Peptides against a protein of PDB entry 8YVU. Designs and how they scored, part 84

Target 1, 39 residues: chain A of PDB entry 8YVU
Amino acid sequence: PQLCYILDAILFLYGIVLTLLYCRLKIQVRKAAITSYEK
Target 2, 160 residues: chain B of PDB entry 8YVU
Amino acid sequence: TWLTVLKKEQEFLGVTQILTAMICLCFGTVVCSVLDISHIEGDIFSSFKAGYPFWGAIFFSISGMLSIISERRNATYLVRGSLGANTASSIAGGTGITILIINLKKSLAYIHIHSCQKFFETKCFMASFSTEIVVMMLFLTILGLGSAVSLTICGAGEEL

## One batch from the design tools (peptide; made by RFdiffusion4, then SolubleMPNN)

Design b2_p15_7_s3 (from b2_p15_7, 9 letters changed)
Fold by OpenDDE base, seed 5:
Structure b2_p15_7_s3 (fold): chain B 39 residues (1-39), chain C 160 residues (1-160), chain D 39 residues (1-39), chain A 15 residues (1-15)
Amino acid sequence: as target 1 above (39 residues)
Amino acid sequence: as target 2 above (160 residues)
Amino acid sequence: as target 1 above (39 residues)
Amino acid sequence: LALLEASEKILKLLD
């Protein structure tokens, strides 16, 4: 029972971190696309 | 191509927000249908009594829908409306998280006071069930808040 | 209980989807960087 | 169901 809640917390944290990383990558892709378009 | 990908990502975030809102609403409805919260002793279901699953789900749903519509039509007025809705949804999500944390503390305190060793007791079962539902709602609220904040930042970036 | 496991399943699926999206974005960033370097 | 269809369309477009 406690292991399930711990797993939930770990998965939740992982989801948040992945979301932030995804957003950062998206911004990087946007910047790369803009730089490529200006060249 | 990049704009299309970004649009799809924002739409996905909006859909995720709507889905989260719908799940919260469904859980709230199920809890209200199965359990008579008014007859339950204590403030274990304070978040339900406050109507959080309902208004929170509505705010997230509206925010997600407006975000999707704004991305599809690319109209300035829709972008502003989506930004406003996302900001409101973010505030609502933060408030909901606060309420859920308070509810969790009360539920944990209740479980601690009763020293629930027997899950077959009605009070202990209700407290455990309430805690589980509140935790699920908290996770969903955080997911909704994350999507709303992401959409708000994207919209703000487009306005600048 | 069962609700915890259901939440774990949802979070796990979400994590997998985000990981796949992250990998795809990373590949796109690499492709954009290679294209920009060749220009 | 509409959300699932939208999600499936998004997934197909992302492929």
Scores: peptide ipSAE 0.503, ipTM 0.820, DockQ to the pose 0.182
Fold by OpenDDE base, seed 3:
Structure b2_p15_7_s3 (fold): chain B 39 residues (1-39), chain C 160 residues (1-160), chain D 39 residues (1-39), chain A 15 residues (1-15)
Amino acid sequence: as target 1 above (39 residues)
Amino acid sequence: as target 2 above (160 residues)
Amino acid sequence: as target 1 above (39 residues)
Amino acid sequence: LALLEASEKILKLLD
């Protein structure tokens, strides 16, 4: 049971980090698309 | 730039908030169906006995729905009215999440009071189960809080 | 204990889905960068 | 647009 709770915490943190990275990457894609459209 | 991104994701955040509320409601319903909380001695399930998962989820869901409706309204609608609705929704969502956190802390405190050395005892088993439910609710609350904070920042940015 | 394992499973699946989406988005960014370089 | 479509799908599922 203790290991399960630790795993929950790790997975939760990983999910948050991935969400932030995903948002960042999505913004980059959008910026690249805008730049491509302006050219 | 960050504000514009948050504005674009506002609807998604609202949907996430509604989903979180629905999950909380489902958990509350399951707990009420599986366990006869009214017949359980002690304050282990005091938050459930008070019906907090139900009414709390309802308030949170209403806040999320209002946010989504406000965002989806056409530009022809009064801009000021839309801004007011978004702000009200953000405040309501933040308040709901705050209440949920307070109740979770209270529930956790009660579970800690009922800590026992013998796991196989009925009371100890119920306390462990309650702890697990509280942890799950805490995770959902954190997700809801993240969405509500994002919506609040977006709304505040629109007002400035 | 069983509920903890269920939560772990859900979080794990969520992490996998996010990872796949992140990879897809990363590929899109690379393609956009290549297209921008060719212009 | 993809987020909007996803959100709409989620909203439809929730309804």
Scores: peptide ipSAE 0.509, ipTM 0.815, DockQ to the pose 0.106; fails the geometry check
Fold by OpenDDE base, seed 4:
Formats: structure tokens, sequence, C-alpha cells
Structure b2_p15_7_s3 (fold): chain B 39 residues (1-39), chain C 160 residues (1-160), chain D 39 residues (1-39), chain A 15 residues (1-15)
């Protein structure tokens, strides 16, 4: 049971990190799209 | 700038793969140190007996390292080498997943045969612990395979 | 214990989906960058 | 830590 909870914690942290990276990438895509539209 | 960002992302994936490999090695070492697998009867630890945590971790580590080196040097030959290493790592990961699935099936069969209702029994405790470790290793292996496949696709895209 | 394993499965699936989405987004950013460079 | 540094560099490149 303890190992399962540890795994949950690791997966949760991984999910948070991936979400942050995804958000950053999405913001980059939006900025690139705006720059392309202004040209 | 975008190429640099993509390169950094590939490096991140490579580092993630290495980290996954290290975690797998750590788990393997911990299991070997805490549990005497040789004295445990049954096929519950078949993946451990096969040495999967070790060779799998080595393959993932090599793949990740090659990917990082390929990204740092930005050489065409390194890209090809990284692609080859990532492909090999992906194959190894797939094999590892297969082994882990077989181990899980055997572990579940063992639990069903012994009708483990009492967690405190030595055999049932070992079986449950083994199952948990195998599941963790399976997750890590799938993550490693995902990273290897991603790096392979990136490398293939660079070659085209 | 079973609930913990279910949570692990959900988190794992979430991680895979996020990874795929991140890869797709990365490819889109690459395509946008190439298009911007050709202009 | 290296991953965090890489992430920070990516963030700076995005700015």
Amino acid sequence: as target 1 above (39 residues)
Amino acid sequence: as target 2 above (160 residues)
Amino acid sequence: as target 1 above (39 residues)
Amino acid sequence: LALLEASEKILKLLD
C-alpha cells in the first residue's frame, strides 16, 4: 500500500510538470501565431 | 530559436529516459537487497530473475545518453546514432513490457491460487509486494518507451 | 489498495495523453516556425 | 536540476 501511494505521488508530480510544460508550449504557439498574423 | 527549443525538448526527453532507467535500477537494487528472490518459490519474480530491471535500465540509459550527446554536438552522424539507439531502446522497452505483463499474469495467478485473504501471510505479502513493484516497473518502462519513441520520431524528422 | 491502483492507472493514462499532446503541439510549433522562416 | 535549468532556458527563449 505504501508503494502505491509513493507511485501516486510520483505520477502526480510528473503530471504537474507535464501540464506546466504543455501550458508553456501552448503559450509559445499562441505567440508564434500572433507574430505570424501581424506579418 | 525553435530548433533550439526542440533540441532542448529532445534533451529533456533523453534526461527523462535516463532518470527512468536510474529509477528502474534503483528499484531493482532495492528488491535484490531487501528480498532474496532466489529463495522465493514461484514465478512471481520472473521479471527480476530475468534481470529485466538491469538490462532494461542499461538500454534506456544508453539511449538517453546518446540522445543527449546527439543534441549537444548537432552532428548528422550523431543524429543517426541516436536514432539507432532510440530504436533499439524502444525494442528493448517493448520486450520489457511483454516480460512484465507475463510476470503480472503469473503473480495474479499465484494470488488467485493461494486465495490470499490475509495480507500478513509471508507468501501473500511477498506476492502483493512483487505485484506492486512489477506495476511500478511497468509504468516506468512504458514511460521510457514513450520517451524513446518520441526521440526516435524526432530523429527521423531531422533526417528527412 | 485497489483504489490506489486505479488512481495509478488514471494518472498513468493522463501522463501518456499529455505526452502525446505535447508532442503534437511541438510538431505544430515546428511547422509554424518553418513557415515563418520561408517568408 | 538540469531539467529545471533547461526549462528555465526554454522559458527565457519564449520571452
Scores: peptide ipSAE 0.490, ipTM 0.817, DockQ to the pose 0.122; fails the geometry check
Fold by OpenDDE base, seed 2:
Structure b2_p15_7_s3 (fold): chain B 39 residues (1-39), chain C 160 residues (1-160), chain D 39 residues (1-39), chain A 15 residues (1-15)
Amino acid sequence: as target 1 above (39 residues)
Amino acid sequence: as target 2 above (160 residues)
Amino acid sequence: as target 1 above (39 residues)
Amino acid sequence: LALLEASEKILKLLD
C-alpha cells in the first residue's frame, strides 16, 4: 500500500509537469502562428 | 532555437528512458536480493524468473543512450541507429508488458487460491508485494515504451 | 488500497494522453516553423 | 532534472 501511494505521488507530479509543459508549448504555437500571419 | 528545444526534449525523453531502465534494473536487483525467488512457492515471480527486468532494462538503456548520442552528434547514421534501437526497445517493451500481465494473472490467482483476506500472513504478504512490484514494473515498462515510440516517431519525422 | 490502484490507473492514462498531445503539439510547432521559414 | 531545468530556462527565454 505504501508503494502504491508513492507511485501515485510520482505520477501526479509527472502529470503536473507535463501539463505545464503542454501549456507553454501551446502558447508558443500560438505566438508562432501570429508571427506567421503577420508576415 | 526551435531545433535546440526539440533536441533537448528528445534528450529528456532519452534520459527518461534510461532512468526508467535503471529503476527497473534496481527493482529487479532489490527483489532478487531481498527475496529468494527460487525458493518461493508458485510462479508469482514469473517475470523475474524470465529475467525481464534485466534484459528489458538493458534494451531501454541502449535505446536511450543511442537516442542521446544521436541527438548530440546529429549524424544521419546515428539517427537511423537510434530509430532501430527504439524500435527494438518498443518490441521488447511490448513483450515485457505481456510477461508482466501473465505474472499479474498468476499472482491474482495465487491470492485467490489462498483467500488472502489477512495481509499479515507471510504468503499473502509476499503475493501482495509481488503484485505491487509487478504493477510498478508494468507502469514503468509502458512509460518506457511510450518514450521509445515517441523517439521513433521523432526520428522518422526527421528522416522524412 | 483499491482506490490507490484506481488512482494509479487514472494518472497513468492521463500521463499517456498528455504525452501524445505534447508530441502532436510539438509536431505542429515544427510545421509552423518550417512554413514560416519558407515565407 | 538538469535537462528539465535547461528546457524550462529556454522556454522562458523564448517567451
Scores: peptide ipSAE 0.475, ipTM 0.812, DockQ to the pose 0.111

Design b2_p15_7_s4 (from b2_p15_7, 9 letters changed)
Fold by OpenDDE base, seed 1:
Structure b2_p15_7_s4 (fold): chain B 39 residues (1-39), chain C 160 residues (1-160), chain D 39 residues (1-39), chain A 15 residues (1-15)
Amino acid sequence: as target 1 above (39 residues)
Amino acid sequence: as target 2 above (160 residues)
Amino acid sequence: as target 1 above (39 residues)
Amino acid sequence: LPLLKAFEEIMSLLD
């Protein structure tokens, strides 16, 4: 049971990090698209 | 195209917020239906006694709905309304997290004081159950706060 | 304990979905970068 | 984005 809670914490942290990375990547895609459109 | 992508993102975040709110409301109603929190001694269910699942779910639902409506109708007044609702939802989420953390600390303290080695004892079972529910609610509240903050940032960006 | 395992399953599924979305987004960034470089 | 499409479909059903 205690190991399960530790796993939950790790998975939760992983989810937050992935969400932030996804947001950053999405912003990069948008910036790249804007730069491509201006050319 | 970037505006279309932003709109799709806002709608997704709004749906996520509504879904989170619904899950929180469902958990709150289930706990209230199964357990009579008012007759439970101690502050194990302080978050429920404060009514957080109810008002938190309402705030998140309103924020999500306003975000979706604002995105669909593309009206300036709706954008401002959504921004205000998302800000209010973010504040509510922060308050909810604080309450849940306090409840979690009290629940953990109760478990440690009573040395709950036997999970089948009524008091220990209730404390453990409360802790599990509070952790789940805390997770959902963090997700809801994240969606509300994201929608607030998107709305603020559209006004600039 | 059972609730913990359910939460683990949900978080695991969420992590997998986010990873797939991140991979797709990364491919889109690469495609956008290539298109921008060719212009 | 399949997940986004799925959410849109769910929202469409709720409307």
Scores: peptide ipSAE 0.481, ipTM 0.797, DockQ to the pose 0.132
Fold by OpenDDE base, seed 3:
Structure b2_p15_7_s4 (fold): chain B 39 residues (1-39), chain C 160 residues (1-160), chain D 39 residues (1-39), chain A 15 residues (1-15)
Amino acid sequence: as target 1 above (39 residues)
Amino acid sequence: as target 2 above (160 residues)
Amino acid sequence: as target 1 above (39 residues)
Amino acid sequence: LPLLKAFEEIMSLLD
């Protein structure tokens, strides 16, 4: 039971970190696509 | 720029906000249907007694809908309305978080006072259930607030 | 306790989906970088 | 973007 709440906290933090990383990666892909289009 | 990315994700944020609102409303309705909160002594369900799931869900739903409509129609007059709604939703979300934190503290205090060693006792079970529901609502409120704030920043950036 | 397990399941599923999306996006970035290097 | 299309489909279903 207590482990469940700890797991929730870890998974929540992991979700936030992954979301941020995904956003950064998406920005990088878009920048790369724009650079490729300008070439 | 990060603003440009957020602008492109406005519809997603709006959908997320509406979904969060609907989930909050569903939880509120389920809790009200299963438990007669009015007959429960104490402040274990203070957030529900205050009607937070209802008005919070309404604010988030309106904000999300306005954001989606504003993005789809791309009309200047809707941008201002969306910004206002998102700002109101952000304030509502902050207030909701505060209420939920207070409720969580009261629930934890109740558990400590009664020394809930026996989980099967009705009072301890209700306190535990309340704590779980409050935590879930807190997570949903944080998600909704994040979406509302993001939409507000996007809208403010468009007005500047 | 049961609600905690349900939340864990949802967060776990979300984490898996995000991980898959992140991997796909990372592959796209690598492909874009290779294409940019060949130009 | 395929994700954008997927989101548009979800939005279309919600409307």
Scores: peptide ipSAE 0.465, ipTM 0.787, DockQ to the pose 0.105
Fold by OpenDDE base, seed 2:
Structure b2_p15_7_s4 (fold): chain B 39 residues (1-39), chain C 160 residues (1-160), chain D 39 residues (1-39), chain A 15 residues (1-15)
Amino acid sequence: as target 1 above (39 residues)
Amino acid sequence: as target 2 above (160 residues)
Amino acid sequence: as target 1 above (39 residues)
Amino acid sequence: LPLLKAFEEIMSLLD
């Protein structure tokens, strides 16, 4: 019951954090690719 | 800078593993403190009786700590040690998943036998609570296993 | 009740997928960095 | 909490 909702909250938070990290990593990859192309 | 980012990611995975282990340990201790598992009828808490939350948490904690220390010190011997610990943690996680699945089956069987239509019955409530805790532990174990495997792959890649 | 468990399953699956994607992206970043260093 | 501080530090370094 309530424990399920707590788990949902934890998983949701984890998903948000992972999404942010993924976006940041993707931006870094793009920057690295651009820098390599300019060389 | 890229190596630094990768190290930070590995540390994050290690911290996540430790956190997962701590949560598992906390759940185990709370369940043991609130419920006298030894006096509960049936094997609905078989995973707890087997001590999985405790030894599993210890293995994951050790693996995570070693991973973090290995990344911070950047020593070859620590990297190998972390790889070994992560491998052991992965095996322990797999075993834990198996135990939890067995416990879940027993809990579901118990609910089926008692035809738990009314949640407020003491036995049915206990079985339902056990099932929920086991499911949470299963999810946490899978997350821990994923982190351990990821760290193992990263460590193996660094050795190659 | 049942909706909570369904939500847990969806969030869990999402977490796994994100983790895999993150790992793949990380590997790509590493490969790009190695290639740029060899140039 | 040292763990929380470690997470915050990691997140800050990733920025």
Scores: peptide ipSAE 0.491, ipTM 0.813, DockQ to the pose 0.178
Fold by OpenDDE base, seed 5:
Structure b2_p15_7_s4 (fold): chain B 39 residues (1-39), chain C 160 residues (1-160), chain D 39 residues (1-39), chain A 15 residues (1-15)
Amino acid sequence: as target 1 above (39 residues)
Amino acid sequence: as target 2 above (160 residues)
Amino acid sequence: as target 1 above (39 residues)
Amino acid sequence: LPLLKAFEEIMSLLD
């Protein structure tokens, strides 16, 4: 049970980090698309 | 193209928020149906007694629905409404997290006081179950808050 | 403990899906950068 | 199903 809670914490942290990275990457894709459209 | 991507993101975040709200509501109703909270000694289910699963789920659902409608209709009044609803949902989520943390501390303290080594005892089982439910609700609330904040940032970006 | 394992499974699945989406998005950013460089 | 479709659409856009 303790290992399960530790795993939950790690997976939750990983999910938050991945969500933030995904948002940043999506913003980059949007910026790239805008730059491509302006050229 | 960028607007379509933003729209899809906002719709996804809105749907995720609604789903999170529905899951919280389902857990709340299940706990209320299985357990008579009024007869439980102590404040182990303080978050449920405060009605957080219900009003929190309503706020998140309204925020998610407004976000989806705002993206679909692309109207200025809907964008402002969505931003307001997401802000309110973010505040509600923060309050809910605080309540859940307090409940978690009380539940953990109860487990420590009773020295629950065997989970087959009714009191220890209830305390453990409460702790598990509170942790799940805490995770769901954090996810809902994250979605609401993300939608708020997207809405604010569209207004600027 | 059983609920913890269920949560672990959900978080793990979420992490895998996000990782796949992140990888795909990263590839798209790279492709967009290459296309922008060739123009 | 609509959530799954939204996920699939997002994944399709990322491809």
Scores: peptide ipSAE 0.487, ipTM 0.803, DockQ to the pose 0.150; fails the geometry check

Design b2_p15_8_s1 (from b2_p15_8, 12 letters changed)
Fold by OpenDDE base, seed 1:
Structure b2_p15_8_s1 (fold): chain B 39 residues (1-39), chain C 160 residues (1-160), chain D 39 residues (1-39), chain A 15 residues (1-15)
Amino acid sequence: as target 1 above (39 residues)
Amino acid sequence: as target 2 above (160 residues)
Amino acid sequence: as target 1 above (39 residues)
Amino acid sequence: DEYLRALQQLDQLAA
């Protein structure tokens, strides 16, 4: 049970970090797509 | 800018792999320190007896470190080394998953055989604890494998 | 304690899905970058 | 059956 909570914390942190990275990457893809349409 | 983002992502994956490895090592060390696994009868701690937390964590740590160093130094030899290390880590992760699954099955079988209804019995408690630890390690191993595979794909893509 | 295991499962699934999406997005960004360099 | 038993064991561990 205690280990479960520790795992939850780790997974939660991992999820947050991945979400941030995904958002950043998504923004980059959008910028690249816009640049390609303007050329 | 895109290359910079990709580099940052690779570094992040490497760091994640190192962290996963460290957590696995910590858990392995704690379990070995608290429990005398060698004197426990049965295959409840088969993954620990096989030393997976140790060697698996080492492989993941090395892979992650090499990935980070390769990304920072931008050297071709380091990129190849990182790719090799990530591949090795992926294989190690797969092996670890297999070992953990086997351990989990054995632990569950032990619990069923002994009809563990009371957690106060030492054997049932140990089996339950082992199951929990194995599940956690399995999760960490899957995460590590995912990161290693991702890094391998990224490295392979950069070499092509 | 039982709830933490459920949370672990959800977070684990979320992590896997995000990782896959991130990989797909990264591949798309790379393809876009290559296409832009060839033009 | 083994899967269900495993889930039950997990539930017992969670309790």
Scores: peptide ipSAE 0.435, ipTM 0.820, DockQ to the pose 0.016
Fold by OpenDDE base, seed 3:
Structure b2_p15_8_s1 (fold): chain B 39 residues (1-39), chain C 160 residues (1-160), chain D 39 residues (1-39), chain A 15 residues (1-15)
Amino acid sequence: as target 1 above (39 residues)
Amino acid sequence: as target 2 above (160 residues)
Amino acid sequence: as target 1 above (39 residues)
Amino acid sequence: DEYLRALQQLDQLAA
């Protein structure tokens, strides 16, 4: 049971990190799209 | 094509928000059906007594639905409405997180005060069960809040 | 303990979905970068 | 069958 809670914490942290990375990548894609549209 | 991809992402976020809301509502309903929360000490199930699973789920569901409809119809008035709903849902989610944290602290304090050596005791079992449910709801609320905030940022970016 | 495993399953599924989305987004960024270099 | 095996592995991890 303790291992389960530790796994939950790790998965939760992983989810947060992935969400942040996804947001950053999304912003980069948007910037690239805007730059391509201005050309 | 890029706009289409962004729209699909927003729709996915909206669906995630609705799903989170539905799960919260289901958990709230199950807990209310299995346990007579009104007869249990108020400190353990304070979040449930406050009705958070119900109104929180409603707010998140409405916000998610509005976000999906706004994205599909691509109307300016719907975009503004969705932005407002997402903002309201974000505030509601933050409030819900606060309530859940308070409930979690009370539940943990109860477990420590009663020195629950035997989890087979009814009170200790209920306290542990409450703690587990509150933790799950907290995770779901955080996910919903993240989705609502993401949708709000996307909507604000489209209006600017 | 059973609830912990359910949460693990949900978080794991969420992590997989986010990973797939991240990979797709990364591929899109790479394609956009290649297209911008060819122009 | 794979799902059942996964559940059994989880039960063993929980024990």
Scores: peptide ipSAE 0.366, ipTM 0.803, DockQ to the pose 0.026
Fold by OpenDDE base, seed 2:
Structure b2_p15_8_s1 (fold): chain B 39 residues (1-39), chain C 160 residues (1-160), chain D 39 residues (1-39), chain A 15 residues (1-15)
Amino acid sequence: as target 1 above (39 residues)
Amino acid sequence: as target 2 above (160 residues)
Amino acid sequence: as target 1 above (39 residues)
Amino acid sequence: DEYLRALQQLDQLAA
């Protein structure tokens, strides 16, 4: 059971990191779309 | 620049793959150090007996390292090498998943045969421990496979 | 302990979904960058 | 130790 909690911690951390990266990437896509529209 | 961001993302995937491999290797090493698998009755550690934590970790580590190096140097020959390594790693990951599933089934069968209602029994404890380790390794292997496939697709896209 | 394993499954699924979405978003960014460069 | 440092640097760059 302790191993399960360790896995939870790792997966949770992974999820947080991916979420942050996803948000950053989404912002970049929006910026790129805006610059493309202005041209 | 957009290219810099993309490189960072690919490096992150490569690092994730290496970390996954290292974790698998660490688990394998710990299990081998704490338990003498050769003396354990039954086949609840069949994946460990097959050496999956070791060769799988090696394949994933090599794939991840090549991916990172390829992304950093941005050389065409390295990209091709990384693509090949990622493909090999993906195949290895798939094989590993299969082995782990088989091991998981064996462990569950062992628990069922011995009617493991009491956790403190030695045999039941070993079976439960094996099941937990196998599940963890399975998740890590799936994550590694996902990263390897993602890197392969990204690399293939860059070559087109 | 059972709840821990359920949490592991949910977090794992979440990680897979986020990874797929991240890849799709990355492809979109690349396409947007290419179109912007051609203009 | 070098691997950990590299990971930390990557995390800082990604942050």
Scores: peptide ipSAE 0.409, ipTM 0.817, DockQ to the pose 0.065; fails the geometry check
Fold by OpenDDE base, seed 5:
Structure b2_p15_8_s1 (fold): chain B 39 residues (1-39), chain C 160 residues (1-160), chain D 39 residues (1-39), chain A 15 residues (1-15)
Amino acid sequence: as target 1 above (39 residues)
Amino acid sequence: as target 2 above (160 residues)
Amino acid sequence: as target 1 above (39 residues)
Amino acid sequence: DEYLRALQQLDQLAA
């Protein structure tokens, strides 16, 4: 049971980090799309 | 293309593979230090008895290291070597997953047969602990296999 | 303990899905960058 | 100390 909670913590942290990176990347895609549309 | 994306993430995937291998090795060494697997009755730790945490971690680490070196030096001979290592690590990972699944089934069957309602019983505790460790190793192996397969696809794409 | 394992499975699946989405998004950023450079 | 408290809370949730 203790190992299960440790795994939960690691997976949760991984999920948060990936979510933040995904959000940043999504913003970059939007900026790139806007720049492409203006050209 | 998918190949272009994988190529840019090759270093990251290699690092992830090495880290996964190191974690697996650490878990293996900890389990071996805490538990004398040779004296444990039954097939609850069959994956450990087979030495999977050790050889699997070695294969994954070698594959990851070769992938990183291949990407950094951008040499044809290193690309071929990395492709071979990644293929071998992918096969090893698949075999490891199979062994872990079998071990998991045996552990779950043991828990069911003994009707382990009390966690603090020695036999039930060992079975539960084995199940937890096997599940963790299974997750790590799946992650490592994913990285190895991705690197293999990248290497194959470079050869074409 | 059973709930912990269920949570592990959910978090693991979430991590895989996010990784795939991140890869797709990164491809889109690259395509947008190439299109912007060609113009 | 906070980590230990969190672990204890998790143990209570698991029980």
Scores: peptide ipSAE 0.372, ipTM 0.791, DockQ to the pose 0.021

